# Ledger of designs, part 149: peptides against a protein of PDB entry 6FRK

Target 1, 411 residues: chain A of PDB entry 6FRK
Amino acid sequence: NEEVLNAMLKEVCTALLEADVNIKLVKQLRENVKSAIDLEEMASGLNKRKMIQHAVFKELVKLVDPGVKAWTPTKGKQNVIMFVGLQGSGKTTTCSKLAYYYQRKGWKTCLICADTFRAGAFDQLKQNATKARIPFYGSYTEMDPVIIASEGVEKFKNENFEIIIVDTSGRHKQEDSLFEEMLQVANAIQPDNIVYVMDASIGQACEAQAKAFKDKVDVASVIVTKLDGHAKGGGALSAVAATKSPIIFIGTGEHIDDFEPFKTQPFISKLLGMGDIEGLIDKVNELKLDDNEALIEKLKHGQFTLRDMYEQFQNIMKMGPFSQILGMIPGFGTDFMSKGNEQESMARLKKLMTIMDSMNDQELDSTDGAKVFSKQPGRIQRVARGSGVSTRDVQELLTQYTKFAQMVKKM

## One batch from the design tools (peptide; made by RFdiffusion4, then SolubleMPNN)

Design b2_p18_5_s3 (from b2_p18_5, 10 letters changed)
Fold by OpenDDE base, seed 1:
Structure b2_p18_5_s3 (fold): chain B 411 residues (1-411), chain A 18 residues (1-18)
Amino acid sequence: as target 1 above (411 residues)
Amino acid sequence: ESTEEKLLQKILNFLKFL
């Protein structure tokens, strides 16, 4: 039993290292999981894999919980939020995403550009803010970030803004001059929250970077970016361990809406390849797919048509980046989150919809659409010609539909 | 399982065959 446990823990440790989890945290997790597993309960014929997975899940949940309550803005007050982080971390983009998130919730939100080091920083912030209709402040002539931040915060306080976001300079390396500038800005504006923005794609470097920021600036919150790419999110565990600060949001893409509140359970489920069922429910509910109740009721009665499948493809296309949806599905690996696979998956969905656009109402509305085509093979040839595809492509669609209709009948 | 969890599981199963 101990040999089997050690073999399974070795596989889990390898998968966590491949997910960019820091080697020290993986060692600590292995020891904690070994201490939490009763070897006597594993002898009783319980699914050893499920027990180890549950123990790993519980210990990962503890690693992303710093035991500190996340800061939240107070309604009707002036809340100053200072952003810190390296250049290329997605800090400036994340400032705009957070501002837009609060604006959509009915907060009076603004942006301040105190990045005087990077050429075009203010133009980039101004472009993003203008596109999102967010008020902004900055200078083309002032070179002192303390002056810009102080004037901008005072202006927006006097105008009764509730959320005042300050973007600071990012540098390529841990430079003492950058940390001194950040400390001078923080001392001048007295922020209610300091947010560290971290790029998840830097992998094992996340711990050392997060620690260097926490040792110099009183980081109270973390935002993790670039969770739409090759980054499996293990760097988030390193950020929490180093900063002892909660993750408050994650960036999941390039769009201004590719930003969500951090949820521990969904994140750990995704990290373990279990999928994010809760986040997919929330995203489906945000789309106000009123037609889902009628579909759910049909599906409860074991009814599923080609039209019902077409409507589901339309709904999936409305959910935004297909890579994000796939990354929420259990058993779709991180390899499906590449931009190339997203475009290919969307092109495949559009091809299937184009085939269905060449079907008639009798074919679309049949509770046994595959049987309608099997009884009259001339229908397959008509649909293939109408959609510009092979008869094989139509048969593959009907084979997929039949698999779904059989699953729906078993539910 | 809520009606939403069942729908989601159906959508998830659907997406696995794409």
Scores: peptide ipSAE 0.013, ipTM 0.428, DockQ to the pose 0.059
Fold by OpenDDE base, seed 3:
Structure b2_p18_5_s3 (fold): chain B 411 residues (1-411), chain A 18 residues (1-18)
Amino acid sequence: as target 1 above (411 residues)
Amino acid sequence: ESTEEKLLQKILNFLKFL
């Protein structure tokens, strides 16, 4: 029924607009989805919702692909990467994140501060670079960003650096003076890649902003920041469409390690509220939980202790904001990404850990922790008193542990 | 199912009970 298709497409279009996808892209996607759906296949009793979701997913993947291969640095060469973007986009922080990423991959990496407009820009870059042990260049006295960028690039080329990152001035608005300065710097240093940094939280303004940068400088890559917040990332599609440039990385928080290579499939899955199972697997694997092999081995043997559960809570707390983890899980919709739910979930985890901190090694290391407490009810009262909680709270923890340990034994 | 898919399903099941 065409009426049912139109109703479902209206819901999908509303959800995409609420995800900050540009209205022009949503209209084009609606037409492409209508042309791709066979109405006869929809009549045969197939799950109409899954067919529409698959058609929408396929068209969103095409919108994220600019048809241009992402620039990649060449090992043993001098690769100059220029950063451009507005003030508050996370540009300076992203320069440090990218430098740290390449340094951890064994690249000889450095940073140049060519932001002469902000009096504290060089001090901020120097602080971030020193903390990450990244070599840096800048001036307190030179006011021409072209001179600073040229001298810094020449210095680090002569020192055989492989990754040379140049941070430029930002402005609060699109200003002709900013674009002239960016063009002068780009002409002087001749970068191998120009990276536009965009804040995902600006929503529908992403298209106009990204277009303004691409019309003035040869943007070849995009980095999207602040995807840890309420931003659903639909503005990233607008940036790709406007710049005709691939997204190469995303910023997922305030920490220097809250930075990951862009993956198309996980990103679109997350945008549609399908979750990011691959990003969860990658985060769980990139957490070199030195004990992950030991835990996986215990889990294969159907062994699971209260200590193993405590270590998993510590790992979840180390994975970054709990909202990011929840937002990767299918069926934890974007409403679970509210700051209130994150604080409540973290408070629940901390409460459970505080209860476990009042347990002894015999209780924590028992392969049947619930049976240890059931045989000696005085242990529940001791733990409740030690952690300042009710005996009911301890019994609820033990009930959760028992359910999980039973699932581990069935694998 | 890979060991990773099983581990993920365990984590997902655990997070549903929090």
Scores: peptide ipSAE 0.014, ipTM 0.421, DockQ to the pose 0.027; fails the geometry check
Fold by OpenDDE base, seed 2:
Structure b2_p18_5_s3 (fold): chain B 411 residues (1-411), chain A 18 residues (1-18)
Amino acid sequence: as target 1 above (411 residues)
Amino acid sequence: ESTEEKLLQKILNFLKFL
């Protein structure tokens, strides 16, 4: 029994290391899992694999929970949020994502660029803010980040902004001059929250980086970026352990909407390759799929039309990147759709929708759309001409529809 | 199964079909 446990723990430890979990945390987790597993309960014929997986899951959840409640902004107050992090962490992009998130929730939100070190930092922030219609402040001439941050915070306080986000300079290395500048800015503006932004893809360097920031500045929140890539987010555990601060949000792509509140259970489930069924349900529910009640009723009756398929394609396109959707499905790793395959899949869906846009209501609303086309082959030629595709492309769509409609009838 | 779980399963089945 102990040999089997040790073998399974070795596989789990390997998978966690491959997920960029820090070697020290993996060792500690292995010891904690060994101490939490009652070897006597393992003798009772319970699925040893499920028991170990549950123990690992429980210990990973504890590693993501610092035992500290996340700071939350107060409505109707002026909340100053200072961002800190290395260059290339996605800090500036994350400032814009957070500002947009609060703006969409009806908060009076603004952005301040206090990055004087990087040429074009203010232009980049201004471009992102303007696209999102977020008010911004910065200077092309002032070189002191303390002056810019202080003036910007004062301006937006006087204008009764509720969320005031300050982006600071990032450097390539942990330099004492960067930390001194960050402390001077923090002392001048007196932020209500300091957010450390970390790139998940830096792997084993996450602990040392996060610790160096926490040892110099009072980091109270963490945002993890680049979780859309091959990084399974194991570095996030290292950041929480080092900063003793909660992860509040995650960045899941390059778009301004590729930003979500951090949820512990879904994150650990995804880290272990169990999928994120709950986050997929939440994304499906955030898509006001009130229109899906009618679809669900039709699907309960084994009815499925070409229009119902079209609406499903629209819903899938609204869910965001297929890679993210697939990464929420148990057993579909993020690797199954290379970035090339996602664009191709989206182009394929758009092509199928364009074919359906050339169909009439009788064709779209038929419970046996394939039979409508089989009875009158001239319809295939009309649709093909209308959509600029071959008759073969229309036949392939109808074949796909027929296979899907047969699956729906079996559900 | 909640209505949401059924919808999810249908979407998953659809994605497997593509």
Scores: peptide ipSAE 0.007, ipTM 0.413, DockQ to the pose 0.027
Fold by OpenDDE base, seed 5:
Structure b2_p18_5_s3 (fold): chain B 411 residues (1-411), chain A 18 residues (1-18)
Amino acid sequence: as target 1 above (411 residues)
Amino acid sequence: ESTEEKLLQKILNFLKFL
């Protein structure tokens, strides 16, 4: 019994260390889990494996809960949100994502660029804000971030904006001058919330970085970025421990929509490699894929057409980045799709759809679409010409379709 | 299994095949 416990705890500790969880937190977790089990084993004839899993999960929940309620903006008030973080953390991108999130929720949202240190910071923010139709403020001539932040906040307060997001200068190094500038900006604008943006990919450095920010500025919220990459997010636990501040959002990709409210259960499930079945169900429900009762019924009967495949490609394209979907699947680690493979996979799907747009209804709705094309090779040439692709590309699509149709017949 | 879980499993199986 104790050997089985120690073996399972060793596997969990190894997985957490491979997820960039700080070694001190992993040791503390192991001790807390042992103490919890020794107390619970006295009480119940329950399956020891399930009890260990539950104890591990419960202690991980405590590691992501700082015991502090997350700040939330007040509707109909002016809420000033200041962003702080190092260069490369994704801070500027995250400002735009948060602004867009609140705008989509019906908040009057704006962006201020108080980054005077980085050449082209204002142009980048302006470009992102314009694409998202978010009002913005900044200067090409003013070098004092305090002046820009104060003027921008005053302007948007006078225009009755509800969410006023201030992006500050990030630096590559923890320089005292950066922290002094952040304090001067914070004192001038009196933010309702200070958001620390952290890159999950910095691994074991997350604790030291998060602590250095918390020791200098009153960080009240954390946003973790780059959780779509190879970083398994263990650094997020270190950020919560160091800042004693809740994670409010996570960045899950490069797109403006690759931004979601932090959920503890899905995050821990993903961290343990259990997948995020709940978040995947939520995404499926947000897409109203339930309107595909007709598709589910066809698939139950082992019928799968080229049109059914096209509709599935449209649904996959609507779900967003393929890496995010895969990263929610149990046993698909975050490593399965490097950023290059995602854009390539989406471009491949889009190419396949463009080929299918040149097919006719008889070809699309055939229960044996590959046989329709094999009987009349002139159809392949017509589709290839119509879509601007090679006959080989059309044959490759039909080969993929045939494999899928065979898989559906085995389901 | 909910209709959603079955759809999800089918999407997942489809994604494993890509």
Scores: peptide ipSAE 0.007, ipTM 0.398, DockQ to the pose 0.026

Design b2_p18_5_s4 (from b2_p18_5, 10 letters changed)
Fold by OpenDDE base, seed 5:
Structure b2_p18_5_s4 (fold): chain B 411 residues (1-411), chain A 18 residues (1-18)
Amino acid sequence: as target 1 above (411 residues)
Amino acid sequence: MTTEEKLLEKIEAFLKAL
């Protein structure tokens, strides 16, 4: 029994290290899981694998919980949120994402660019803010970030803004002067929340970076970025451990909408390669797919048409970025994301829909659409010409449809 | 299985077929 436990824990520890979880946290987790597993309960014939997975899941949930309640903005007050983080962490993009998130929730939001160090920082913030229709402040001439931050905060307080986001210069680990500047900005504006933005792709470096920020400024919140890439998110645990601050949001792509509130269980499920079933359920429920009772009934009867596939593509496109949806599905981890850019996947879906837009109702509503096309090959040529694609592209669509319709018949 | 769980399985199967 102990040998089997040790073998399984070794596999889990390997997977966590491959997920960029800090080696110290993995060692501690291994010890905590060993102490939490009653070997006597394992004798009762319960699936030892499920028990170990549950124990690991429970200990990972504890690692992302700092035991501190996340700061939340107060409605009708001026809430100053200062962003701090390394250069290239996605900090400036994340400022815009957070401002846009609150704006969509009916908050009066604004952005301040207090990054005087990076050439074009203000232009980048201005572009993002303008695209999102978010008011912004910054200077092309003022070089003191304390002055810019103070003037911008005062201006937007006087204009009764509720969410005032201050973007600071991205720091390199080795520049004490830049940390001092960050502290001077924090002291001048007295932010209600300091948000550390961390890139998930930095792996084992997350702990030391997060600690360096926490040792200089009172980091109260963490945002983890680049969880759409090859980053398995294990660095997030290191950030929580080092900052003792909750993860409040995650960045899940390049779009301004690729930003969501942090949920512990979905995140840990994804980290373990179990997928985010709960977040996928929530997104499905947000789509009000309740009107799809008819589809669910058809699928229970093993009926699936090209129209039903088209409607599913529309639903997937409404769920938001395809990368987020795929990354939420169990077993569609980083390996599926590695094969295509999100834009390429969405372009592929749009191409498939454009092919189906050139089909007639008899073709779309047939319970055996592939057989309709196989009996009359001239239909493939018509659809190909109508959609501006090759006959091969139409055949590939019909092949995909046939595979899916066969899966539906087996359900 | 809830209606939601069934919809999830279908979305998963669909995405596996793409």
Scores: peptide ipSAE 0.014, ipTM 0.416, DockQ to the pose 0.026
Fold by OpenDDE base, seed 2:
Structure b2_p18_5_s4 (fold): chain B 411 residues (1-411), chain A 18 residues (1-18)
Amino acid sequence: as target 1 above (411 residues)
Amino acid sequence: MTTEEKLLEKIEAFLKAL
């Protein structure tokens, strides 16, 4: 029994290390899981794998909970949010994403560029802010970030802005001069919240970076970026542990909408490769699939047409980035979150839809579309010519449809 | 299984077959 537990814990620890979870946290988790597992309950015929997974899940949830309530802005007040983080962490983009998130919620939101170190920082912020229709402040001539931050905060306080986001200078390395500048800015503007922006792709460096920021500035919140890449997000655990601050949001792509409130349970499920079932349900429900009742009824009756498949492809395309949808499905690991696979998958869906656009209503609405085409092979040639594809591509679509229709009939 | 869990399994199976 103990050997089996140790073997399974070794596999879990390996998977967590491969997910960029810090070695110290993995060790602590292993000890906590061992202490939480009753070896006697493991003898009672319970699925040992599920028990270990549940214990691991529970201890990971504790590791992402700093025991500190996340700061939240107060409606009708001026809330100053200062952003800190390394250059290339996605800090400037994340400022715009957070501003847009609050603006969409009916908050009077603005952006301040207090990055005087990076040439073109203000132009980049201005471009992002203008695209999102967010008010912004900055200077092309003022070199003191304290002056820019103070003037911008004062201006937007006087204009009764509710969310005042201050983007600060980043550096490529942890430099004492950067931390001194950040402290001077923080002292001048007296932010209600300091947000550390961390790149998830830096892996094992997350702890040391997050700690260095927390040791110098009063980081109260964390935002993790680049969770759309190969980063399995394990570095986020290191950031929470080092900063003792909650993750408040995650960045899941390059688009301004690729930004969501952090949810502990879905994140840990995804980290373990269990998928985000809740977030997939939420996204499916957000699609206002009023047509889902009709689809669900058809699917209950084992009916599935080429039109029903087309409508599902349209729904998948409406759900946003295909990688984000796949990465929410259990067993679709982070490898499906690669942008290359997303574009290819979306191009494949669009190709399949273009083939179906060349089908007639009799073909689309048949409960056995594949049989309609098999009985009259001239239909395949018509559809192939109409959609500009090979007869093989149409046959591949019909083969996929047949697999789905057979699966639906077995449900 | 809720209707949502069944829908999710169907979507999962659908996406796996793509």
Scores: peptide ipSAE 0.010, ipTM 0.429, DockQ to the pose 0.026
Fold by OpenDDE base, seed 1:
Structure b2_p18_5_s4 (fold): chain B 411 residues (1-411), chain A 18 residues (1-18)
Amino acid sequence: as target 1 above (411 residues)
Amino acid sequence: MTTEEKLLEKIEAFLKAL
């Protein structure tokens, strides 16, 4: 029994280390899981594998929960949000993403560029803000970030803005001069929330960086960026452990829409390769797919056509970056999050749709599309010629359709 | 299962078959 537990815990610990979870947190989790199982094994003859999985999931959820309620802006008030973080963390991009998120929720939002250190910081913020139609403030001539931040906050308070986001200077290293500047800005503007932006791709360095910020600045919220890359998100656990502050949002790409509210359970489920069913539901519901009810009713009746498959490919292409959608599905590992796999997957879907565009209504609307083609092989040759593909490509599509249609009939 | 959960299960099954 103990050997099986130790073997499973070793596999979980290895997977968490490969996910950039800090070694200290992995050790703590291992001991907490052992202590939890030893107490539960005394109480129930349940399937030990399910108990271990549940204990691991429960202890990971505790590692992302600092036990502190996240700050939320108050509607109809002036909420000042100061951003802090290293250069290259995605801080400036994240300011624009957060401003856009609140703007889309009907908040009066604005951006202030208090980064006087980086040449072109204001031009970059101005470009992002203008594209998103977000009001902005900054200077090309003022070099004191305290003056710019104070003037910008006062201006937007007088104009009754509800969300006032202040972007600060990043540095390449944890320099005392950066922390002094951040403290001077924070003292001048009196922010309602200080957000630390952390790059997940720095792996095991996440803890040391997050700690250095928390020790110098009163970080109240964390945003984790670059979760679209090779970063498996384990650095998020390190940030919470070091800052004792909740993760409020995650950045999942380069686009302004590649930004979502942090949900603890979906994130841990995704980290464990269990998928994010809730985030996929939310994303499907954000798509006004009014036609989904009609499709779901057809699918409940075991009906599935080639046209229904085509409509599903169109819906998948509308859901946004295909890599994000795949990364929400259980058993599509984090390796599908690479930009290369997204383009290849989208090209594959477009190829399948192009084959289907060469089909006729009798072929598309048949509840047994594979049988229509099997009875008249000349249809495969016609479709192949019309779409510029091989007869093998059409047969592969029909084989995939048949597998799915058989699954739908068994549901 | 909500209607959305059933749709997701089908989308997941579909994407796994691709």
Scores: peptide ipSAE 0.019, ipTM 0.433, DockQ to the pose 0.026
Fold by OpenDDE base, seed 3:
Structure b2_p18_5_s4 (fold): chain B 411 residues (1-411), chain A 18 residues (1-18)
Amino acid sequence: as target 1 above (411 residues)
Amino acid sequence: MTTEEKLLEKIEAFLKAL
C-alpha cells in the first residue's frame, strides 16, 4: 500500500513540476497529502486514485488560499489601485484590462502612467486607454514618477473617479533603486490596494520575484498573466505563498477582454488538467445563451441543423479566443492551440460561417443538411460559387456537420 | 445532470468534432 501511494504521489509531483509548481511547494504538498491519506481506508477497497486526487486537490486549494480576504473596491468611494511588477510581466496591459473590467461594470475608472523609466510607456498606456475609452493621465516631460502619480491621483480624486489605477515602472530583482522609487510612489499616493502582476511563464522564479516585491511594498493582491500560453499556472501558487496575498484576477490572452476574476476551484481543476467547467458555464451564461433554449431543446431531441452549427460558431466566436475555450474543456491541453493555431482556428470558423452564409433556408434548417446536399450536388457548386470557395471546402464543412450531427444523435 | 451540464457536454463534444 505505501509503495503504491508513493508511486502515485511521484506521478502527481511530476505533473505539478511540469505545471511550473515550485519544487518546495510540491514537496510540502507531497508530505501533506501523505499525512492526510489514511492507509487503512485505502486498504478497504476505496478508489485509491480518487482519494489521492481529492487529497491533492484539497492541498492545492490551500496553496492558492492565503487565508486573507481579497480587497474589493467600494462603490461611491475613490479607490486607488497601484500596480507593481517586472518589466514584461504584462503589467501595463493588465492595468488597462482591470480598468476596462470595472468600466464595463459601471465604475468611473481612470488610468495613470507613472512609468518614466520605459520610453513609450505613456504612449502605450494612452493607446490602450483611448481604445477602451478610459480617461488617462501621464506626462511626456515630468520624469519623477512620484509627481506624476500624485498629480494624477489628485486630479482624478477631484473629478470623483471611483477606480484610479496607477501603472508604475517595471522592476527587476537586481534594481534596488527602482524598488525605492516604487516605495516612494506608494507612500505618496497611499493606495488602497497594491497589485503585484506576475507572468505565469516564469515558473520556478515566481517565488523569489514575488517575495522581492512583498519585502519592499505591501502587496495585497496578485494578478497572474499569460495563462493562455504554455504556462499551466503553477507559478501562481508560488506568488500566493511568497506574497501571502490572494490572486484577484487572471489574464488569459492579449485582448482587453482576456481578463477574468480568479476562481480557486476552476483554476486548480485546470492546473490538474480537469478543465474549467465552471468558467465555461459562466462564459456560456454571460453570452446570454439562454436565448438558445430552443437549441438546447433541439439538441435534447438529437436534432442538429447547419443553422444550429452556425449559431454555435457565432457563440464560440463571442466566447473569445478559441484557445481559452479549449483550455477550459477537460482533456484539451493548452498545447492543442498555440497562438498561431488560434488565429487559424478562428479564421477557419469564419470561413465555415461564410460558406453557410451562401446556403439557403432549406439547406440551413434541414435536420439532415448533408443529405440535402448529397441528393442535389448542384447545391454544393452554388454554395461554393456564392462563398468564393472550392467545392471541396463545402464538402469538408458538410463532413464536419455530419460528424457532429451523428454525435448529437448519440447524446 | 442539469441543463447547463448537458449543454457543456454538447459544447465539449462539438469542440472535439471540430
Scores: peptide ipSAE 0.014, ipTM 0.427, DockQ to the pose 0.026

